# Designs tried in a protein design run: peptides against a protein of PDB entry 2FGR. Part 43

Target 1, 331 residues: chain A of PDB entry 2FGR
Amino acid sequence: SSVTLFGIVDTNVAYVNKDAAGDSRYGLGTSGASTSRLGLRGTEDLGGGLKAGFWLEGEIFGDDGNASGFNFKRRSTVSLSGNFGEVRLGRDLVPTSQKLTSYDLFSATGIGPFMGFRNWAAGQGADDNGIRANNLISYYTPNFGGFNAGFGYAFDEKQTIGTADSVGRYIGGYVAYDNGPLSASLGLAQQKTAVGGLATDRDEITLGASYNFGVAKLSGLLQQTKFKRDIGGDIKTNSYMLGASAPVGGVGEVKLQYALYDQKAIDSKAHQITLGYVHNLSKRTALYGNLAFLKNKDASTLGLQAKGVYAGGVQAGESQTGVQVGIRHAF

## One batch from the design tools (peptide; made by RFdiffusion4, then SolubleMPNN)

Design b1_p11_4_s4 (from b1_p11_4, 10 letters changed)
Fold by OpenDDE base, seed 5:
Structure b1_p11_4_s4 (fold): chain B 331 residues (1-331), chain A 11 residues (1-11)
Amino acid sequence: as target 1 above (331 residues)
Amino acid sequence: DEFEKILKIEL
């Protein structure tokens, strides 16, 4: 048996040149390179190749010391694993998010990440970004010659919002090929939610791929998110990402990522470009800097996610520039 | 590398 205490504290100075009022915001932010977290995990060998596991993980907000409290909303699972793979019970990343966000070179964190995993429709469900689910059962296969898959189902437990009676139900999964420098995955998910008190299906399809050339890594995402509404038509977003990273001087990494968010319901696009640099002071401590530019067109109001400083939208058609400079420490 | 293991589960 083992129990591991682990965590990351990532805190930064952040700046964005525009908020929803057109004013600049700056201060101390959190989770610029990696999401700050505290976790406990462990395993028990049950014999015969069977293991029990647990995982408890919560987000840390280093800027305010978790003033709003601490919880295990990142992950709270018990599992059985063996030659058959792993079954997990409890709140976790949904399989689609767990796999497909791995192609984001900014680790779904800070001002640079792919923002496709989003509540595009003012969905009233707690997890309408498609990232996590409560009441989740997940299964992950072993890797068979590169091929692997994950599947999940989350119970709605008759959660009702307005006329929607199945809010929080998730069904989804991915298939993947992970072999040496190549990773490729296809994810499909449906989540039941509500929009304006009406039952809505959040459908998601995501294709991801990456290739590590040694001297550089390329990564890409193609996603469609569709909130299917009975009234008012579908809210569809097509999101695209292409990124490159390269090691610098054996202790650094430079990242460049572009994303396009084609928001069909408002016929509006947003373009995100982010340059990032990570400098490893040790295996556990890094300095980092991110520079992001977000160009909204037409009715688009997307904002960069400078968590702890400003993560809201901007005025329609406005551009936003963001900077983060921080320290990441893992333990 | 414990850090690499933690980062692999980073999400």
Scores: peptide ipSAE 0.014, ipTM 0.522, DockQ to the pose 0.056
Fold by OpenDDE base, seed 2:
Structure b1_p11_4_s4 (fold): chain B 331 residues (1-331), chain A 11 residues (1-11)
Amino acid sequence: as target 1 above (331 residues)
Amino acid sequence: DEFEKILKIEL
């Protein structure tokens, strides 16, 4: 058996020019290039190609020293793996988010990421962003000729909110092709939640693809999220992303990513564009900078996610500029 | 490598 302690400490100076009051915010933030984390993991070889595993991982908030405490809400799994793939039991990324966020060149963190995996409808469930689930069983296939898949089911355990009696139930999965420079995936998920105390289904479909040309990588996402409400009609968002990255001078990476969030329930769009640079001081340590612009139209109130400084919305139709400059260290 | 795997699991 082996046990590995691992983590990332990512801390930045961040600025956004507008909050919900129209005022600027600045300070020390976290997780600008990668989510700061502390984890324990291990494997045991059981023979015959079978392995047992565990994974315990929590978020680190380096700006306040985890003032709200530490937990294993990022991942808390036990697993069996072998030639059949991997089965996981416990809280984790749901298979759809685990696969489809891999196409985000900003790694689903900081001010630059694709924000499609969101609670678009004021859903009252704990994980209505479609990223993780409690009480999750997951299965991941091996890669066979490029083809791979993942499936998950999370138990609701009769969690109720208002009249909703199945809150937190998840079912979903993806199919993918990963071979050489090409990756492509299709994900489908449904999560049960509540909106205004009424049962609501969060349906998600996501298509992702990337190609590595060596000199540059292109990546894209197409997503629809729909909160299906019995009363008041559906809350639908179509989200699009296109990004490019390129190595710089053997020690750096430049990233440019655009996203569009077409929020159908409010007939409003938001446009996000982010320029990022990572400078590797070593394999484990990097400096980084992100510059993001978010343009809300009409009734849209989206804000950039400057974690630890300001991650709230802005006034309707307002634009926001964000900057992060930080250090990432992995151990 | 294992380190690259950790960095890729950025969510």
Scores: peptide ipSAE 0.022, ipTM 0.619, DockQ to the pose 0.054
Fold by OpenDDE base, seed 4:
Structure b1_p11_4_s4 (fold): chain B 331 residues (1-331), chain A 11 residues (1-11)
Amino acid sequence: as target 1 above (331 residues)
Amino acid sequence: DEFEKILKIEL
């Protein structure tokens, strides 16, 4: 058996030129290159190719020392694995997000990430961004000549919001092909939630692909999210992403990513472009900088996610510029 | 390395 203590402390100085009032925000933020975390994980060999595992992981907020507390909301799983793959019990990334966020060159954090995995509809469920679920059972296949899949189901446990039942129920999965430089995946998910106290299905379809040319990596996402409300019609967002990364001088990585969020319910688009650079001081310590531009059109109010400084929206049709400069340290 | 594993597995 083994137990590993692990973590990342990622803290930055961040700036955004506009908040919801049109004012600038700046300060010390967290998780600009990787989500700051503390975790424990381990495995036990049970013989016959069967292993038990556990994983406990919580987010670290280095700006305030976790003043709101610490929990294992990032992951809290027990697992069995073997030739059949892996079964996980407990809160985790849902299979769709676990696979499809891997195409985000900004690691699903900071001001640069693909923001498609979002609560687009003021959903009242805790995980209406489609990223994680409570009460989750997940299954991941082995890789069969590149082909792999993951499936998950989260129990609602009769959770209600307003007149909505089954809140927090998730069903979803992906199929993928991962072979050398190529990765491609298709994910489908449905989550039950509430909007305005009424039952709502959050349907998600995501296609992702990447190719590593050695000198550069290209990555892309196509996503449709629909909040299907009993009353008021669907809230649909089509999200698109294209990114490139390249190693720089053996000590750095440059990243460029564009995303488009076509918010159909408000007939409004947002354009995000982010330039990032990571400078490795060691295998475990890096300096980084992110520069992001978010252009909202029409009724769009999207804001960059400068965690710890400002992660709210902006005024309709306003553009936002964000900067993060920070240190990432892994242990 | 362990850092790359953390970044690859824990996203």
Scores: peptide ipSAE 0.010, ipTM 0.575, DockQ to the pose 0.055
Fold by OpenDDE base, seed 1:
Structure b1_p11_4_s4 (fold): chain B 331 residues (1-331), chain A 11 residues (1-11)
Amino acid sequence: as target 1 above (331 residues)
Amino acid sequence: DEFEKILKIEL
């Protein structure tokens, strides 16, 4: 049996040249290279190849010392694992996000990540970004010669918003092939939510692939998110990502990632391009820098996610430039 | 190895 205390403290100086008023924002931000976290995890060997596990993890905000409090909203699971795979009970990443975000070379954080896992429709559910769920049961298969899968169901517990029932219900999963330098996955999910107090289905389909050439890694995502509303038509976004990373001098990594967000309900596109560099001072400590450019077209108002400084939108059709320079420390 | 495991759990 083991219990591990673990965490990451990632804090940066961040700048964005535009907020919703067209003004610059700058200051101390968090989670620019990795999401800052504190967690407890452990495993108990039950014999016969069966293991019990627990995982409790919360986000850390190093800029304000968690002034809004600490919780285990990142993950709060108990599990059984063995030759059959792993069953998890509790709040976690939903299987689709857990697998398909692994193709994001910016680790789903800072100003550079793929932003497709989003609440595109002002959904009123707590997890309408499709990343996590409450009341979740998940199952993950073993790897069978590269083939693997994950499935999840989250109970709504009769949560209502307006006239919408079943709010917070999730059903979804992925199939994948992970063998040596190749990874490829297909994910499907549906969440029940509300938009404007009316029942809405958040449907998601995501394809991901990566290949490690040794000297460089290529990664890609194709996603469709659709909020299906009874009134007012569907709110659909097609998101695309292509990224490359390469090791530099044995202690560094350079990353370049492009994303396109085609927001069909407003007939508007946003283009994101990010250059990142990580310099490993040790296995646990790194310096990093990110430079991101976000170009909104037409009615698009997307903003870069400079957590702790500014993560809001911009004026329609405006471009935003962001910079983060920081320290990541793991323990 | 633990750091690499932690980095795989980003979101």
Scores: peptide ipSAE 0.013, ipTM 0.538, DockQ to the pose 0.053

Design b1_p11_5_s1 (from b1_p11_5, 4 letters changed)
Fold by OpenDDE base, seed 1:
Order: C-alpha cells, then sequence, then structure tokens
Structure b1_p11_5_s1 (fold): chain B 331 residues (1-331), chain A 11 residues (1-11)
C-alpha cells in the first residue's frame, strides 16, 4: 500500500474595482491558478487487478491559515478499481462536474473560470452549484478506444428544507470521447433542492469539447441549467464558453477565455473575458497573473470570484474588473 | 513545460 501527502498552496494579491456597493476591494486572496488544497491519498493492490483506494482532500486558505477550520469537503472517498473502472463512495465532485470542468482552461478557480456551475436560483441546498455531492456513489468506466463515461447517485437521506423533501439527491452522468488531441463530452444531471422552502429540481445539461493543435488548445462549453420550481416558473441559465491556451517560451502558458451567461429568468446577460498567464519556475512552483472583465447587462449582478478578497455580486448592470497576481506551489 | 493540474473547483 502507499499513502501520499499532497497539496497546493496558491496565494495572490487580488483587486476588484467594484463590490456590491460599487467600492473597490483588494488584498491577499487564495486559489487564483489552482485551488489550494491539502490531501492524503493512497492505494492498495488487492491482487487480480483489483485495487482499493482512498482520497481525503480539503481546501487551504493561505491568507488566514484556515481560520474557519479544515475539512475534507473537497473529496472524502474510498474506492475499488480495476479493469472494470472505478467505484467511489463518499463526497466528491459529481461525475458531470468532474468531467465537464476539465474543459475550463482556468481550472475552475480564480477570476477567470467558467462560472456556469452555479446556484442560479438561490437554491437552499449546500451543493446547488452542481459541483459536488454528499452521500455520493460514483462509477467511472475505463477508456475504451477513446470512449468513457461516469455515473453518480447521491442519497438525500430524507433531508428536508421547508416543505421540500429529498434535498441533496443527485443523479447524473456523462459520456465522453477522449482520443489524442480531441476531447468531447455530454453531461446530464438532476439534483433535488429547495427554493424559498419549496421543492425544486436543478436540471443541468453540459456539452464540452477541446482540441489540442500543439501550438494552441481550443476549448468550449455549452450549458443549460434549470431550476424547475413548482411555483414561480423555471429559472433557466444558458452558459457558453470559448477559450484558447498556448505554451509560451517552453515555461509559460497564456490563456484567453470568454464566457456568456444568459440568465433567462431576469432577461439579462453577463459577459466574462479573462486573460491569464502562468510562468513555471519549476515543476512545482509557478507565478501567475489573471486579468478579468465581467460586463453585466440589465439586471445581472454577477461578480468575479476573487476568493479571499471579494467573491460577491455587483450592482445590477455594472461591470467589474479583476486582477490576481500570485504564487502557486505544489507538494 | 507547462504544468497542468486537474481542475479544482471551489467548494
Amino acid sequence: as target 1 above (331 residues)
Amino acid sequence: STISYPPAVFP
């Protein structure tokens, strides 16, 4: 058996020009290029091609030293794997987010990521962003000539919020083709939640694709999220992303990503564009910079996610500019 | 070479 201690400490100086009051925010932030984390993982060979595994991972906040505590809410799984693939038990990324966030060139963190995996409806469930689930069973197939899939189910355990039952139930999965420079995937998910204390279904469909041309990589996402409410109608968001990345000078990577969030329930769009650069000082240490612009139209109030500095919304129809400059270290 | 880490979403 093996046990590996691993982690990332990613800390930055961050600035956003507007908060919810229209004021600037700046300071020391976290997780601008990769989510800061501490974890333990290991495997045991059980013979016959069967392996047991465990993975425990929590977020690190380098700006305050985890003043609010530490937990394994990022992942807390035990698994069996073999020629059949992998079965996981425990809190993890749901299969849909695990696969479809792989097309985000900003690694689902900092001020530049695709923000489609969001609680668009003030859902009262803890994981109404569609990213993770408690009480999760997941299965991942091997890659068969490029084809692969993942499926998951999370138990609600009779959790209630208001009059809503089955809160936290997840069912979802993806199918994918990953072969050489090409990746493509389709994901479908449903979560049971509550909005205003009333039962609501969070439905999600996501299409992702990327192609690596060697000199550059292109990546895209198409997503629809619907919070289907019994009263008040659906809260629907269509999210689109297109990104490009390219290696620079053998030690750097430049990234440009655009996203559009068409928030149907408020007839309002938000446009996000982010330029990022990562400079590798070693295989474990990098400097990085992100510059992001978020344009809200009409009633849209989206904010850039400058974690540790400001991750809230802005005033309706306001634009926000964000900057992060930081150090990422992996161990 | 560029270093890529698996996507890590916010909790």
Scores: peptide ipSAE 0.020, ipTM 0.558, DockQ to the pose 0.027
Fold by OpenDDE base, seed 4:
Structure b1_p11_5_s1 (fold): chain B 331 residues (1-331), chain A 11 residues (1-11)
Amino acid sequence: as target 1 above (331 residues)
Amino acid sequence: STISYPPAVFP
């Protein structure tokens, strides 16, 4: 058996030029290039090709020393794996997010990531962003000549919000092809939640693809999220992302990513463009900088996610510029 | 495989 302690401490100086009041925010933020984390993981060989595993991972907030506490909400799984693949029990990334966020060149964190995995509807469920679930059972296939899949089910445990039952129930999965430079995936998920105390289904479909040309990588996402409400009509968002990354000078990586969030319920679009640079000082330590611009149109109020500084919205139709400069250290 | 974990905005 083995136990590995691991983590990432990623802390930055961040700035956004507008908050909800139109004022600038700046300070020390976290998780600008990778989510800061502390984890324990291990495996046990059970013989016959069967392995047991555990994974406990929590987010680290280096700016305040985890003043709000520490937990294993990032992942808290026990698993069995073998020739059949892997079964996981416990809170984790849902299979759809685990796979489809892999196409985000900004690693789903900081001010540059694809923000499609979001609670678009003021959903009252804890995980209405479609990223993780409690009470999750997941299964991941082996890779069969590039083809792979993942499936998950999360128990609602009869959770209720208002008149909504089955809150927190998730069912979803993906199919993928991962071979050499090519990755492509289709993910489908449904989560039960509540909006305004009323039952709501969060449906998600996501297509992702990437190709690594060696000298550059291209990546794309196409997502539809629909909060289906019995009253008030559906809240639908179509999210699009296209990004490119390239190695620079053998020690750096430049990233450029564009996203469009077409928020149908408010007939409003938001455009995000982010330029990022990572400079590797070592295999474990990097400096990074992100520059993001978010243009809201019409009734859109999206804000860049400068975690630890400002992650709220802006005034309707306002644009926001964000900067992060930080250090990422992995151990 | 870079495990890209989206930031859990954990409340």
Scores: peptide ipSAE 0.017, ipTM 0.557, DockQ to the pose 0.025; fails the geometry check
Fold by OpenDDE base, seed 2:
Formats: sequence, C-alpha cells, structure tokens
Structure b1_p11_5_s1 (fold): chain B 331 residues (1-331), chain A 11 residues (1-11)
Amino acid sequence: as target 1 above (331 residues)
Amino acid sequence: STISYPPAVFP
C-alpha cells in the first residue's frame, strides 16, 4: 500500500472595480487558476483486480494561512474499485458537478468560471450550490467504448430547517460519451433544501460537450436550475456557456469563455466574458492572468468570485471588471 | 506504507 501527500498552492494579486457599495477592492487572493488544497490519498491492492482507497482533501488559503481552520470538506472518502468501476463512501463532489464542471475551461475556480452551480434562491442548506454533499454514496462505471456514467445518493439524516425535514438529501447522476477528442454528458439532480423555512426542491439539468481539434478546444454548457417552492413560485435560472482554449508556444495556454445567466424569477440577465492565460514554467509551476467582465442587467446583482479579495455582489444593473495575476504550484 | 511524491500535474 502507498500513501501520497499532495497539494496545490495558488495565490494571486486580484482587483475588482466595484463591490456592493460601488467601491474598488484589491489585495492578495487565492485559487485563481486551480483551487489551493492539501490532501492525503492511498490505495491497497486486495488482489483479483480489487483495490481499496482513501482520499482526504481540504482547501488551503495562502493569504491568511487558513485562519478559519483546516478541514477535509473538499473530499473525505473511502472506496472500492475494480473492473466493476468505483464505489465511494463519504463527502465528495456529487456526480453531476464532478462530470459537468469538467467542461468549464477555467476549472470551476477564479474570476472566469461558469457560475451556474450556485445557490440561486437563498437556499438554507449547506451545499445548495449543487457542488458537494455530506453523507454521500457514489458509483462510477468504467468506460465502455466511450460510454460511462455516475450516480449518487446523499442521506438527509433527518436534518430539519423550519418545516423542512429532509434537508441535504441528494439524488443524481450523469450519462456520458468520452472518446478521443469528443466528450458529451447529460446530468440530472435533485437536492432537498429549505427557503424561508419551507421545504424546497433544487432541480438541476445540465448538458455539456467539448471537442479537441488539436490546435484548439471548444467547450459548452447548457443548464437549468429550479428551486421549486410551494409558496412564492419557482426560482428558475437558465445558464449557458461557450468557451475556447488553445496552446501557445508549447508552454502557454490561452482561454476565452462567455456565459449567460438568465434569472427568470427577477426577469434579469447577466453576461460574463473572461480572457485567461497560463504560462507553464515547469510541469508543477505556472504563472497566470485572468481578465473578466460581468454585465448585470435590470435587477441582477452577480459578482465575480475573486476569492480572498471580494466575492460578493454588486448593485443592480451594474457592471464589474476583475483581474487576477498569480502563481500556481503543485506538489 | 510508503509516502510518495505525486507525478507532475500539468503539461
């Protein structure tokens, strides 16, 4: 058996031109190209093609040295794997987010990522962004001629908020085709939560696809998120993303990504466009820069996620520009 | 068990 210590330290200088008061914010931020992390993982060969595994991973905040503490909330799993695929027990990415965020060219981090995996409704559950779950059982198939799938269920453990008594229950999965340059996936999920102390279903459907032309990669996402409420009507958001990336000079990568967030409950749209560049100094160390523009219309108040500097909203109908320049190191 | 250093993560 082996145990591997691993991590990423990603720290940047970040700027946004507007906060909720209309003022600029700047400083040292975290996780601009990849989420900073510390982890332990290992495997044991049990013979006959069966393996046991564990994975423990927490987020690192390099700007403050983890002043709020360290935990394994990114992943804390034990697993069995073999020719049948993999079964995981413990907190992890839910299968839908694990697969469908892979089409985000900004790796679901920094100021450039697709922001569709969000709590759109002031849901009171801990994971109402649809990214991770506690008390999760997951299964992932092998790849059969390109076809693969993943499924998950999270226990609510009778967690209550107001009159809701099944908060945190998740059921979801995806089907996918991954063969050579092509990837395509469909994901479906439902999470039980509360809004205003009342039981609410967070329903999600996501379609993703990418194609690698060698000289460039194209990627896209289509998502609907719906918080179904018995009182006050549904809170629905349709999110769209299209991105392209290309290698530059053998050591660089340029990325351009557009997203649209159509927030139906407030009849308001937000447009995001991001230009990114990564320069690999080695296989473990990179410099990077991101430039993002977010335009809110009407009642929309979305903000760019400059983690460690400013991740809040802006005034309704305002635009925000963000910049990150940083170092990523993997060990 | 042995502690191992992970392979390179990026191209």
Scores: peptide ipSAE 0.012, ipTM 0.565, DockQ to the pose 0.076
Fold by OpenDDE base, seed 5:
Structure b1_p11_5_s1 (fold): chain B 331 residues (1-331), chain A 11 residues (1-11)
Amino acid sequence: as target 1 above (331 residues)
Amino acid sequence: STISYPPAVFP
């Protein structure tokens, strides 16, 4: 059996012009182009086309050296794979997020990503952003002529919050077509959580598509998230994204992405536009820059996710500008 | 078990 050590250290200088007080924030941040990580993985051939696998991955915070500790909350799986596909046991990306975040040209990190995968309702569950789950069983099909799917179930283990039971239960999956330059997917998920100590269902539907024209790639997302509450009505957000990327001079990539977050419960919209550039110094090392503008309307308080510097909200109806310039290194 | 450090190559 082999064990592979792998990782990414991505650290940046970041600036945002407004925090919740209206003040600027700046400093050293993390994960501007890719999420910084440390991982161990391996596979064992069991014969007969069956393989065992493990994957342990945690986030790295290069700005503080993981002062809050290190864990394998990114992924901690054991798996069996073969001609039938792959079964995974353990904490991981839920199938819906694993597939549908792949259409985000900013890799679900930094100040430019699609922020639709979010806790929109002050949900009290640990993973109410719909990204990962504890106690997860996942199954991924092989690719059959482009068609593929993934399914997942996470056990709640009778976790309670207030009067809410079944907290952390996830059920979801996607169907996809991935063939050459084309990718398209539909994801559906439901997660049990609590809001205000009361049982709440987090329902999610996401459509994604991308096409690589060689000279440029287009990508899009359509998402609806609903926190279904017995009291106070549903908290619904419709999120939209359209992005383009293009190679530049054989060593660079430019990215432009727009997102709209229509927050129905507060009748308020937020608009995000991000320009990014990655310059590859090598196959492992890149410089990058991101410039993002977030316009909140009405009661919207969304903030750009300058991780390690400022990832909080802003005042209602305020706009925020963010910049990141950093180094990404893979090992 | 052999620990390998294969180059993580970005596409």
Scores: peptide ipSAE 0.018, ipTM 0.568, DockQ to the pose 0.077

